Peptides against a protein of PDB entry 3QIS. Designs and how they scored, part 219

Target 1, 334 residues: chain A of PDB entry 3QIS
Amino acid sequence: PSLELSRREFVFENVKFRQLQKEKFQISNNGQVPCHFSFIPKLNDSQYCKPWLRAEPFEGYLEPNETVDISLDVYVSKDSVTILNSGEDKIEDILVLHLDRGKDYFLTISGNYLPSCFGTSLEALCRMKRPIREVPVTKLIDLEEDSFLEKEKSLLQMVPLDEGASERPLQVPKEIWLLVDHLFKYACHQEDLFQTPGMQEELQQIIDCLDTSIPETIPGSNHSVAEALLIFLEALPEPVICYELYQRCLDSAYDPRICRQVISQLPRCHRNVFRYLMAFLRELLKFSEYNSVNANMIATLFTSLLLRPPPNLMARQTPSDRQRAIQFLLGFLL

## One batch from the design tools (peptide; made by RFdiffusion4, then SolubleMPNN)

Design b2_p22_2_s2 (from b2_p22_2, 6 letters changed)
Fold by OpenDDE base, seed 5:
Structure b2_p22_2_s2 (fold): chain B 334 residues (1-334), chain A 22 residues (1-22)
Amino acid sequence: as target 1 above (334 residues)
Amino acid sequence: SFLDEIRAEMTPILEKLRKELE
């Protein structure tokens, strides 16, 4: 069997978080026998492609002289954004299109990724005084490394933050402040806030705006700004409540005094973001007559974002654990 | 409130940072 491929080299320019890009090519069976094709893993890989790439279809059957269109889809989700922001991964891959009892055909994927404040750590963002697109990649790496070290120092209570450094970290990331301050100013009376989805185009504009500027006003509807906040929290490499405190939050869920003690042990930036979000959400709940928002809905929604189980426990999360996690947040909303 | 405290601190910082980008 043999295939003819219309293209073998693909370039994805200016790949962004949550922005789907597609490149298409055709495969044709130029042989005299039917053939089965599949994308296969390279040697030592578990998957045929990187997490941000997919082929559609990834396998199929071709009769003689049949042609199939294959779409190569590049999409950076929350699962790939952090490793692309750090430069640990890149928009580069090689796909192996295998033909059963035939040849392997290699496809080269290349391109560039544009960093996002989405998927960047709270610690790095608190140090970042410019939009992420204006920060040199080398400096982003340094900020993430310094971020990790500061988190560890903060947890250990070993080193007071040197308040005298000209580069004092922000109390909260500018990006999360912009989102929350916008919602506080304009969305407290918004009917169905956090219940109505935003517009995808507006979400992309909000992301691009936060990545490239320090806007005075965030573009888009209140629903899109609200969803952008949820996406931001979901995309954090470490949740607002650090993984090391997850179990203690569950264990304390019915003791509001212990809950506050657990939160006091968060790294400064995480603690500030948590307190800021809880203060905003309590303010939003005062307008429940207008916005149809209640504490149970908010606690349920934000629990999955703020109090995520560690990856090793995700598969074991019981309904009881979920209820404890919700109860933990309710103690800060009521 | 803590919300007002954060607003009062962040507002002048971001106004400064905007001017540094111009």
Scores: peptide ipSAE 0.467, ipTM 0.937, DockQ to the pose 0.842
Fold by OpenDDE base, seed 2:
Structure b2_p22_2_s2 (fold): chain B 334 residues (1-334), chain A 22 residues (1-22)
Amino acid sequence: as target 1 above (334 residues)
Amino acid sequence: SFLDEIRAEMTPILEKLRKELE
């Protein structure tokens, strides 16, 4: 069996979070026998491609002189955004197109990723006084490393950061503030807030706006701004309630005093973001007659975002654990 | 409220940071 490929080198320029890019190529059976093709893992890889890449179709059969179009789809989800933001991973891969009883064909994937404030740590974002696209990648790495060390110091209740006034972290990330302050100003009377989805085009504009600027106003509908906040919280490498406190939140869920003590042990940025979000959501609940938002809906929605089980416990989350997590948040909304 | 405290702190900071980007 033999294949002809119309292209073997693919460049994905300016890859962004949640922005799908597609490149297509053709494969043709230039042999005299039917052939089966598949993308296969390289030696030591579990998958045929990196998590941000997909081939469609991934496998198939070709009769002699048959041709098929293959799409290479690049999509950075919440699962890949953090490692791409840090430069730990890059828009580079090699695909192996295997022909059964034939040879392998290698496809080269290359490109560049544009960093996002989505998928960046709360600690790094509190130190980041510029839009992320204005920050050199080397400085982003340093900010993440420093932020990790400072989170660890904060959790250990070590000495307050004696950082000079110029280097003082923000109380909350500017990106979260922009989203929440917009919703507070313009969305408190919005019917079906957090229940109606945003527009995908508006979500992309909001993400690009937050990555590249410090806007006076966020573009898009209140629904798109609300969904952008949910996406932001979902994309955080560590949830607003740190993984280390997850079990303690569940254990305290029915004791409001202990719940407040657990939250007081969060790193400063996480604690401030939590308090800020809870204050906003309590304000939003005052307008329930207009916005159809209730405490149970909000607690249920935000629990999965703010109080995630640690990755090692994700597969073991019980309905009881979920109910305790909801109850924990309800104690801050009521 | 804590919302008002954060707004009062963040607003002048972001106004300054916007001017530093111009």
Scores: peptide ipSAE 0.470, ipTM 0.938, DockQ to the pose 0.837
Fold by OpenDDE base, seed 3:
Parts: C-alpha cells; structure tokens; sequence
Structure b2_p22_2_s2 (fold): chain B 334 residues (1-334), chain A 22 residues (1-22)
C-alpha cells in the first residue's frame, strides 16, 4: 500500500491561548489495494501528538483512488498554556502517519506561540510591570525562577532580602486587579453575574487586551469580564490557595480561626490575591437583591478554582472533601 | 477596607506604568 500526501509541512503562526487554528491536507490511496492509516506515537511517546495538537480523522480506511481530508487542529487550553508560556514546550511536533503493512509518513509541525498572562504564576505576574507581550522570553524565564525562589522563602518564613525599591513586586497581579476593579465598578448590580456566560469573541479581546496593554477599561460585557476572571483563575499553574495548604484548608473548614491562620501561611502574593478576591466577593454579596448572587453559589463556583486539589489527589476527592472545601470558603464570604 | 487599600496602592502604580509604555 502507498499514500500520496498533498502537504507534509505545517506552520502555525502566532498561536495564542484559547484560539483554535486549523490546517488541512489530503491523503490519497495511490495504490491498488485498500489501506488503513493511523497516526501513531513516536518511540517513547504515549500519544501520537502533543496535548495542544490533534488530527481529525486520526485513523481510517481508504479504497484505491480514495482521498480524505485531514484537519490538524492546534488549540492551547489551560493544560498546555503554562508550559508554552515558560518555553518548556514549543509549537513543534512530528506526526507519524502509519500505513498498515506500508510505510510511515512524517509530518512536520512548527510555529510560534505568543505568551499569555493566563497560565502564568501569580508570583511572576506580581513582578511583571509590563504586559507579557512586551517582556522578552528570556526575562519571563528569569521571572519564573525568581518567583519560585520567592515562594519557597515565603513558605519557609525566611526574611526577604532587601530587594531594591525598583524590583518590589506588586501586591496583586495587575491583570487580576484590572479584572476585579472593573467588576467592582461596573458589575455589582449586574443580574446573574458569574451565572451567565460571556461571549467567546469578547473573552478573546479581554485576553489579548491584558496580554498587550494596561487598559483603563476592559472591553466587553460584565459577563465576559467575569468569565475572564474565572478562566484566569482556572489557568493558574498554582491555584490561589497553594497545593501545599489544600489538606489543611479541608481539616480547618469548620474552625474560622484555624482557617485564617492557614491563609496567613500563604506566600504573600497568593495571600493578597485570596484576600482581595474574598473582599470583592463579600462586596458583591451586599448587592444580592440586584445581581442574584448568593454565598453558596459563589462558594461552590470559586472553590474549584481557588482550592484545587493537588494533581496526585484529584482522582480521590470525595463529596465530603468538596463540602469541606466549600465550607472553608464560606467562612470568608459570610 | 482591603479593597480600598489595594485600590489606593495599585492605582498610582498602574498610572505610572501606563505612562512608561507611552
């Protein structure tokens, strides 16, 4: 069996978080026998492609002289954004199109990724005084390394070294401040806030705006700005409540004094973001008659975002653990 | 409130940072 491919090299330029790109090619059975094709893993790989790539169809049968269109879809989700932002991964892959009892055909995937403040650590964002697209990639790496070291020092209660006044981190990321301050100013009376979804086009505009500028006003509806905040929190590599404190939050869920002590042990940036969000959400709850927002809804929604279980425990989360996590947040909303 | 404290600190910082990007 043999195949003819219309193209073997694919370039995905300017790949961004949550933007789907598609490239298509044709495969034709130029042989005299039916053939089965499939994309197969390379040696030592578990998957035929990286998490941000897919082929559709990924397998099929071709009769002699039959042709099929294959779509290569590039989509950077929350699961791939962090490793692409750090440059640990890149928009590069090799696909192996296997023909049963035939040859392997290699497809080269290349391109460039444009970094996002979505999927970047809170610590790095607190040090980042420019939009992420204005920051050289080398400096982003340095900011993540420095941020890791600062997180460790904060957890160990080590005295901060006298960092020069020019290098002082922000109290909270500018991106979180922009989102929350917008919602505080314009959305406290918004009916069904955090319950109505945003528009995908507006979400993209908000992401691009935060990645490229320091806007005075965030574009889009209050619903889109609210959803952008949820997406931001979901995309964090380390949740607002660090994984190291997850179990202690559950264990303390019914003791408000211990809950406050646990939060006081967060790294400075995480603690400030948590307190800032809780202060905003308590303010939003004062307008419940207008916005239809209640403490149970907010606690349920934000628990999965702020108090995410460590990856190793995610599969073991019980309904009791979820209820404790909700109760932990309720103690800061009421 | 903590909201007011954060706003009071962040506002002048971001105004400065915007001017540094112009």
Amino acid sequence: as target 1 above (334 residues)
Amino acid sequence: SFLDEIRAEMTPILEKLRKELE
Scores: peptide ipSAE 0.468, ipTM 0.938, DockQ to the pose 0.820
Fold by OpenDDE base, seed 1:
Structure b2_p22_2_s2 (fold): chain B 334 residues (1-334), chain A 22 residues (1-22)
Amino acid sequence: as target 1 above (334 residues)
Amino acid sequence: SFLDEIRAEMTPILEKLRKELE
């Protein structure tokens, strides 16, 4: 069997978080026999491509002289955004298009990623006084490394805040402040807030706005701004409640005093973000007559975002654990 | 409230940071 490929090199320029890009090519059976094609993993890989890449179709049959269009889809989700922001991964891959009883055809994927404040640590964002697109990638790496070290120091309660000449970190990330302050100003009376989805185009505009500027007002509907906040919290590499405290939150869920003590042990930025979000959500609950927001809905929604199980425990979360997690958060909303 | 405290702190900071980007 033999294939002809219309293209073998693909460039994805200016790849952004949650923005789908597509490149298409054709494969043609220029042989005299039917053939089966498939994208196959390289040696030592479990998948035929990186998590941010997909081929559609990834396999199929071609009769002699048949042609099929294949779409290469690049989409950076929450699962890839952090490693791309840090430069640990890049928009580069090699796909192996295997022909059964035939040859392998190599496709080269390349491109560039544009960093996002989505998927960046709270610690790094508290230090970041410019839009992320204005920050050199090398400095983003340094900020993430420094953020990790400061997190560890904060958890260990060991180092006094060295009054060293380093610019004082923000109390909360500017990005989350912009989102929450917008919602506080404009969305307290918004019917079905956090229940109605945003518009995808508006979400992209909000992300781009936060990545490139410090807007006075966030573009889009209140629903889109609300969903952008959820996306931001979901995309955090470390949830607002650090993984190290997850089990202690569950264990304390029915003791409001212990719950507050657990939160007091969060790194400063995480603790401030948590307290800020809880203060905002309690404010929204005062307007429940207008916005249809209730404590159980909010607790259920935000628990999955703020109090995520560590990756090694995700598959083991029981209904009891979920109920405890919700109860933990309810103790801050009521 | 803590929300008002954060607003009072962050507002003038971000106004300054906006001007530094112009």
Scores: peptide ipSAE 0.466, ipTM 0.938, DockQ to the pose 0.857

Design b2_p22_2_s3 (from b2_p22_2, 7 letters changed)
Fold by OpenDDE base, seed 4:
Structure b2_p22_2_s3 (fold): chain B 334 residues (1-334), chain A 22 residues (1-22)
Amino acid sequence: as target 1 above (334 residues)
Amino acid sequence: SFLDEIREEMKPILEKLREELK
């Protein structure tokens, strides 16, 4: 069997978080026998492609003289955004299109990624006084390394933040401050806030706005700004409540005094973001008659974002653990 | 509130940082 490919080189320029890009090519069976094709892993890989790439279809049959269109889809999710922001991964891959009882065909994927404040650590963002697109990638790496060291020092309660010549970190990331301040100003009376989805185009505009500027006002509807806050919290490499405190939050869920002590052990930036969000959400709940928002709905929604199980425990989360996690958050909303 | 504290502290900082980008 043999195939003809219309294209073998693909370039994905200016790849962004949550922005789908597609490139298409054709494969044709120029042989005299039916053939089965599949994308196969390279030697030592578990998957045929990187997590931000997919082929559709990834396998199939072709009759003699049959042609099929294959879509190569590039999509940076929450699962790949952090490694692309750090430059640990890049928009580069090689796909192996295997033909059963035939030869392999190699496809080259290349391109560039544009960093996002989404999927960047709270620590790095507190040190980042410019929009992320204005920060050289080398400086982003330095900011993540320095922020990791500050987090570790804060968790260990070792050294007071040295009032040294380093630029004082922000109390909270500018991005989350802008989102929450917008919602506080304009969305407290918004009916169905956090219940109505945002517009995908507006979400992309909000992300691009926060990545490229320090806006005076966030663009889009209150629903899109609210969803952008949820996406931001979901995309964090570490949740607002650090993974190390997850079990202690569950164990303390019915003791409000212990809950407050657990939160006091968070790194400064995480603790500030948590307290800021809880203060905003308590303010939002005062307008429940207007916005149809209640404490149980908010606790249920935000618990999955703020109090995520560690990756090793995700598969083991019981309904009881979810209820404890919700109860933990309710103690800060009521 | 802690909301008001963070809003009042961060607002002039972000105004300054926005001016430094112009």
Scores: peptide ipSAE 0.573, ipTM 0.961, DockQ to the pose 0.859
Fold by OpenDDE base, seed 5:
Structure b2_p22_2_s3 (fold): chain B 334 residues (1-334), chain A 22 residues (1-22)
Amino acid sequence: as target 1 above (334 residues)
Amino acid sequence: SFLDEIREEMKPILEKLREELK
């Protein structure tokens, strides 16, 4: 069997978080026999492509002289954004299009990723006084490393933040502050807040705005700004309640005194963000007659974002664990 | 409230940082 490919090199310029890009090519059976094609893993890989890439279709049959269009889709989700922001991964891959009883065809994928404040750690963002697109990639790496070391020191109750010669970190990330301050000013009376989805175009504008500027006003509807906050919290590499405290939150869920003690053990940035969000959400709940928001809805929504199970426990999460996690947050909303 | 505290503390910082970007 033999294939002809219309293209073998693909460039994805200016790849952004949650922005789908597509490139298409054709494969043609120029042989005299039917052929089966599939994208196959390279020798050291478990998957045929990186998590931010897909081929559609990824396999199929071609009759003699048949042609099929293949789409290469690049999409950076929450699962790839952190690794791309750090430069640990890049918009570079090689796809192996295998032909059964035939040869391999190599496709080269290249491009560039534009970093996002979405998927960046709370600690790094507290140190980041410029929009992420204005920060050199080398400095982003240093900020993530320093942030990891500071998180570890804070959890271990070791050294007070050396208030010395380094630029003092922000109390909360500027991105969280901007999102919450906007919602507090403009969205407390918004009907169906956090229940109505935002517009995808407005979400992209909000993300780009936070990545490139320090806006006076966030663009888009209150629903889009609210959803952008949810997306931001979901994309965090470490949830607002650190994984190390997850089980203790569940164990304390019915003791409000112990719950507050557990939160006091969070790293400074995480603790401040948690307290800031809870204070905002309690304020939002005062307007429940206007916004149709209640404590159970908010607790249910934000629990999955703020109090995520550690990756090793995700497959074992019981309905009881989920109810305890909701109850933990309810103790801060009521 | 802690909301008001963070809003009041962060606002002038972000105003300054926005001016430094112009």
Scores: peptide ipSAE 0.598, ipTM 0.965, DockQ to the pose 0.854
Fold by OpenDDE base, seed 1:
Structure b2_p22_2_s3 (fold): chain B 334 residues (1-334), chain A 22 residues (1-22)
Amino acid sequence: as target 1 above (334 residues)
Amino acid sequence: SFLDEIREEMKPILEKLREELK
């Protein structure tokens, strides 16, 4: 069997978080026999491609002289955004298109990723006084490494943050401050807030706006700004409630005093973000007659974002654990 | 509230940072 490929080199320029890019190519059976094609893993790989890449179709049959279009889809989700922001991963891959009883065809994927404040740590963002696109990638790496070390010191209560340095971190990330301040100003009376989805185009505009500027006003509807906040929280490499405190939150869920003590153990930036969000959400709940928002809905929604199980426990989360997690958060909303 | 505290603290900082980008 033999295939002809219309293209073998693909360049994905300016790849962004949650922005789908597609490149298409054709494969043609220029042989005289039917053939089966499939994308196969390289040696020692478990998957035929990196998590941000997909081929569609990834397998199929071609009759003699048949042609099929294959789409190469590049999409950076929350699962890839952090490693791309750090430069640990890159928009580079090699796909192996295997022809059954035939040869392999190699496809080269290349491109560049544009960093996002989405998927960046709270610690790094508190140190980041410029939009992320204005920060050199090398400096982003340094900021993440330094921020990790400062987080650990803060958790251990080892070093009081020296109040006097000209480089004092922000109390909260500017990005989350802008999102919440917008919602506080404009969305408290918004019917179905956090219940109505945003517009995908507006979400992309919000992300790009926060990545490239410090806006006075966030673009898009209140629903899009609200969803952007949810996406931001979901994309955090570590949730607002650090993984180290997850079990303690569950264990304390019915003791409001212990719950507050657990939150006091958070790193400063995480603690500030948590308190800021809870204060905003309590304010939003005062307008429940207008926005149709209630504490149970908010607790259920935000629990999955703020109080994620550690990756090693994710598969073991029980309905009881989820209910405890919701109860923990309810103690800060009521 | 802690919301108001953070709003009042961060607002002038962000205005300054926005001006530094122009």
Scores: peptide ipSAE 0.580, ipTM 0.963, DockQ to the pose 0.860
Fold by OpenDDE base, seed 3:
Structure b2_p22_2_s3 (fold): chain B 334 residues (1-334), chain A 22 residues (1-22)
Amino acid sequence: as target 1 above (334 residues)
Amino acid sequence: SFLDEIREEMKPILEKLREELK
């Protein structure tokens, strides 16, 4: 069997978080026999492509003289955004199109990624005094490395960080401050806040706005701004409540005093973001008659975002663990 | 409140950082 491919090189320019890009090509069976094609993993890979790439169809059957269109879809989700922001991964891949009892055909995928504040650590964002797109990639790497080292030091050392004047981190990331301050000003009376989805176009505008500027006002509806906050929290490489404290949060869920002690052990930026969010959500709950928001709904929604199980425990989360996690957050909302 | 504290502290910082981008 043999195939003819219309194209073998694909370039995805200016790939962004949550923005789908598509490139198409044709494969034709120019042989005299039917053939089965599939995208196959390289020798050292478990998957035929990187997590941000998809082929559609990824396999199929071609009769003699049959042609099929294949779509190469590039989509950076929460699962790929962090490794692309750090430059650990890049918009580069090689696809192997295998023909049963035939040849392998290699496809080259290349391009560039535009960094996002979504999927960046809270520690790095607290140091980032410019929009992420204005920060040189080399400096982003340094900020992430320094952020990891300060997190580790802050967990190990009860010592107050020496108040060296010039490069003090922000109390909270500017991006999350802007999202929450907008919602506090404009969305406290918004009916069905956090229950109504935003618009995808508005979400993209909000992301691009936060990545490229320090806006005075966030564009889009209150629903889109609210969903952007949820997406931001979900995309964090480490949740607002650090993985190291997850079990202690569950164990303390029915003791409000111990819950507060657990939160006091968070890194400064994580602790400030947590307290800021809880203070905002308590304010939002005062307007429950207008916004239809209640403590149980908010606790249920934000628990999955703020208090994620560590990756090694993800498969073991029980309904009891989820209920304890919700109860932990309720103690800060009531 | 802690909300008010963070709003009062961060607002002038963000105003300054926005001016430094112009």
Scores: peptide ipSAE 0.603, ipTM 0.966, DockQ to the pose 0.848

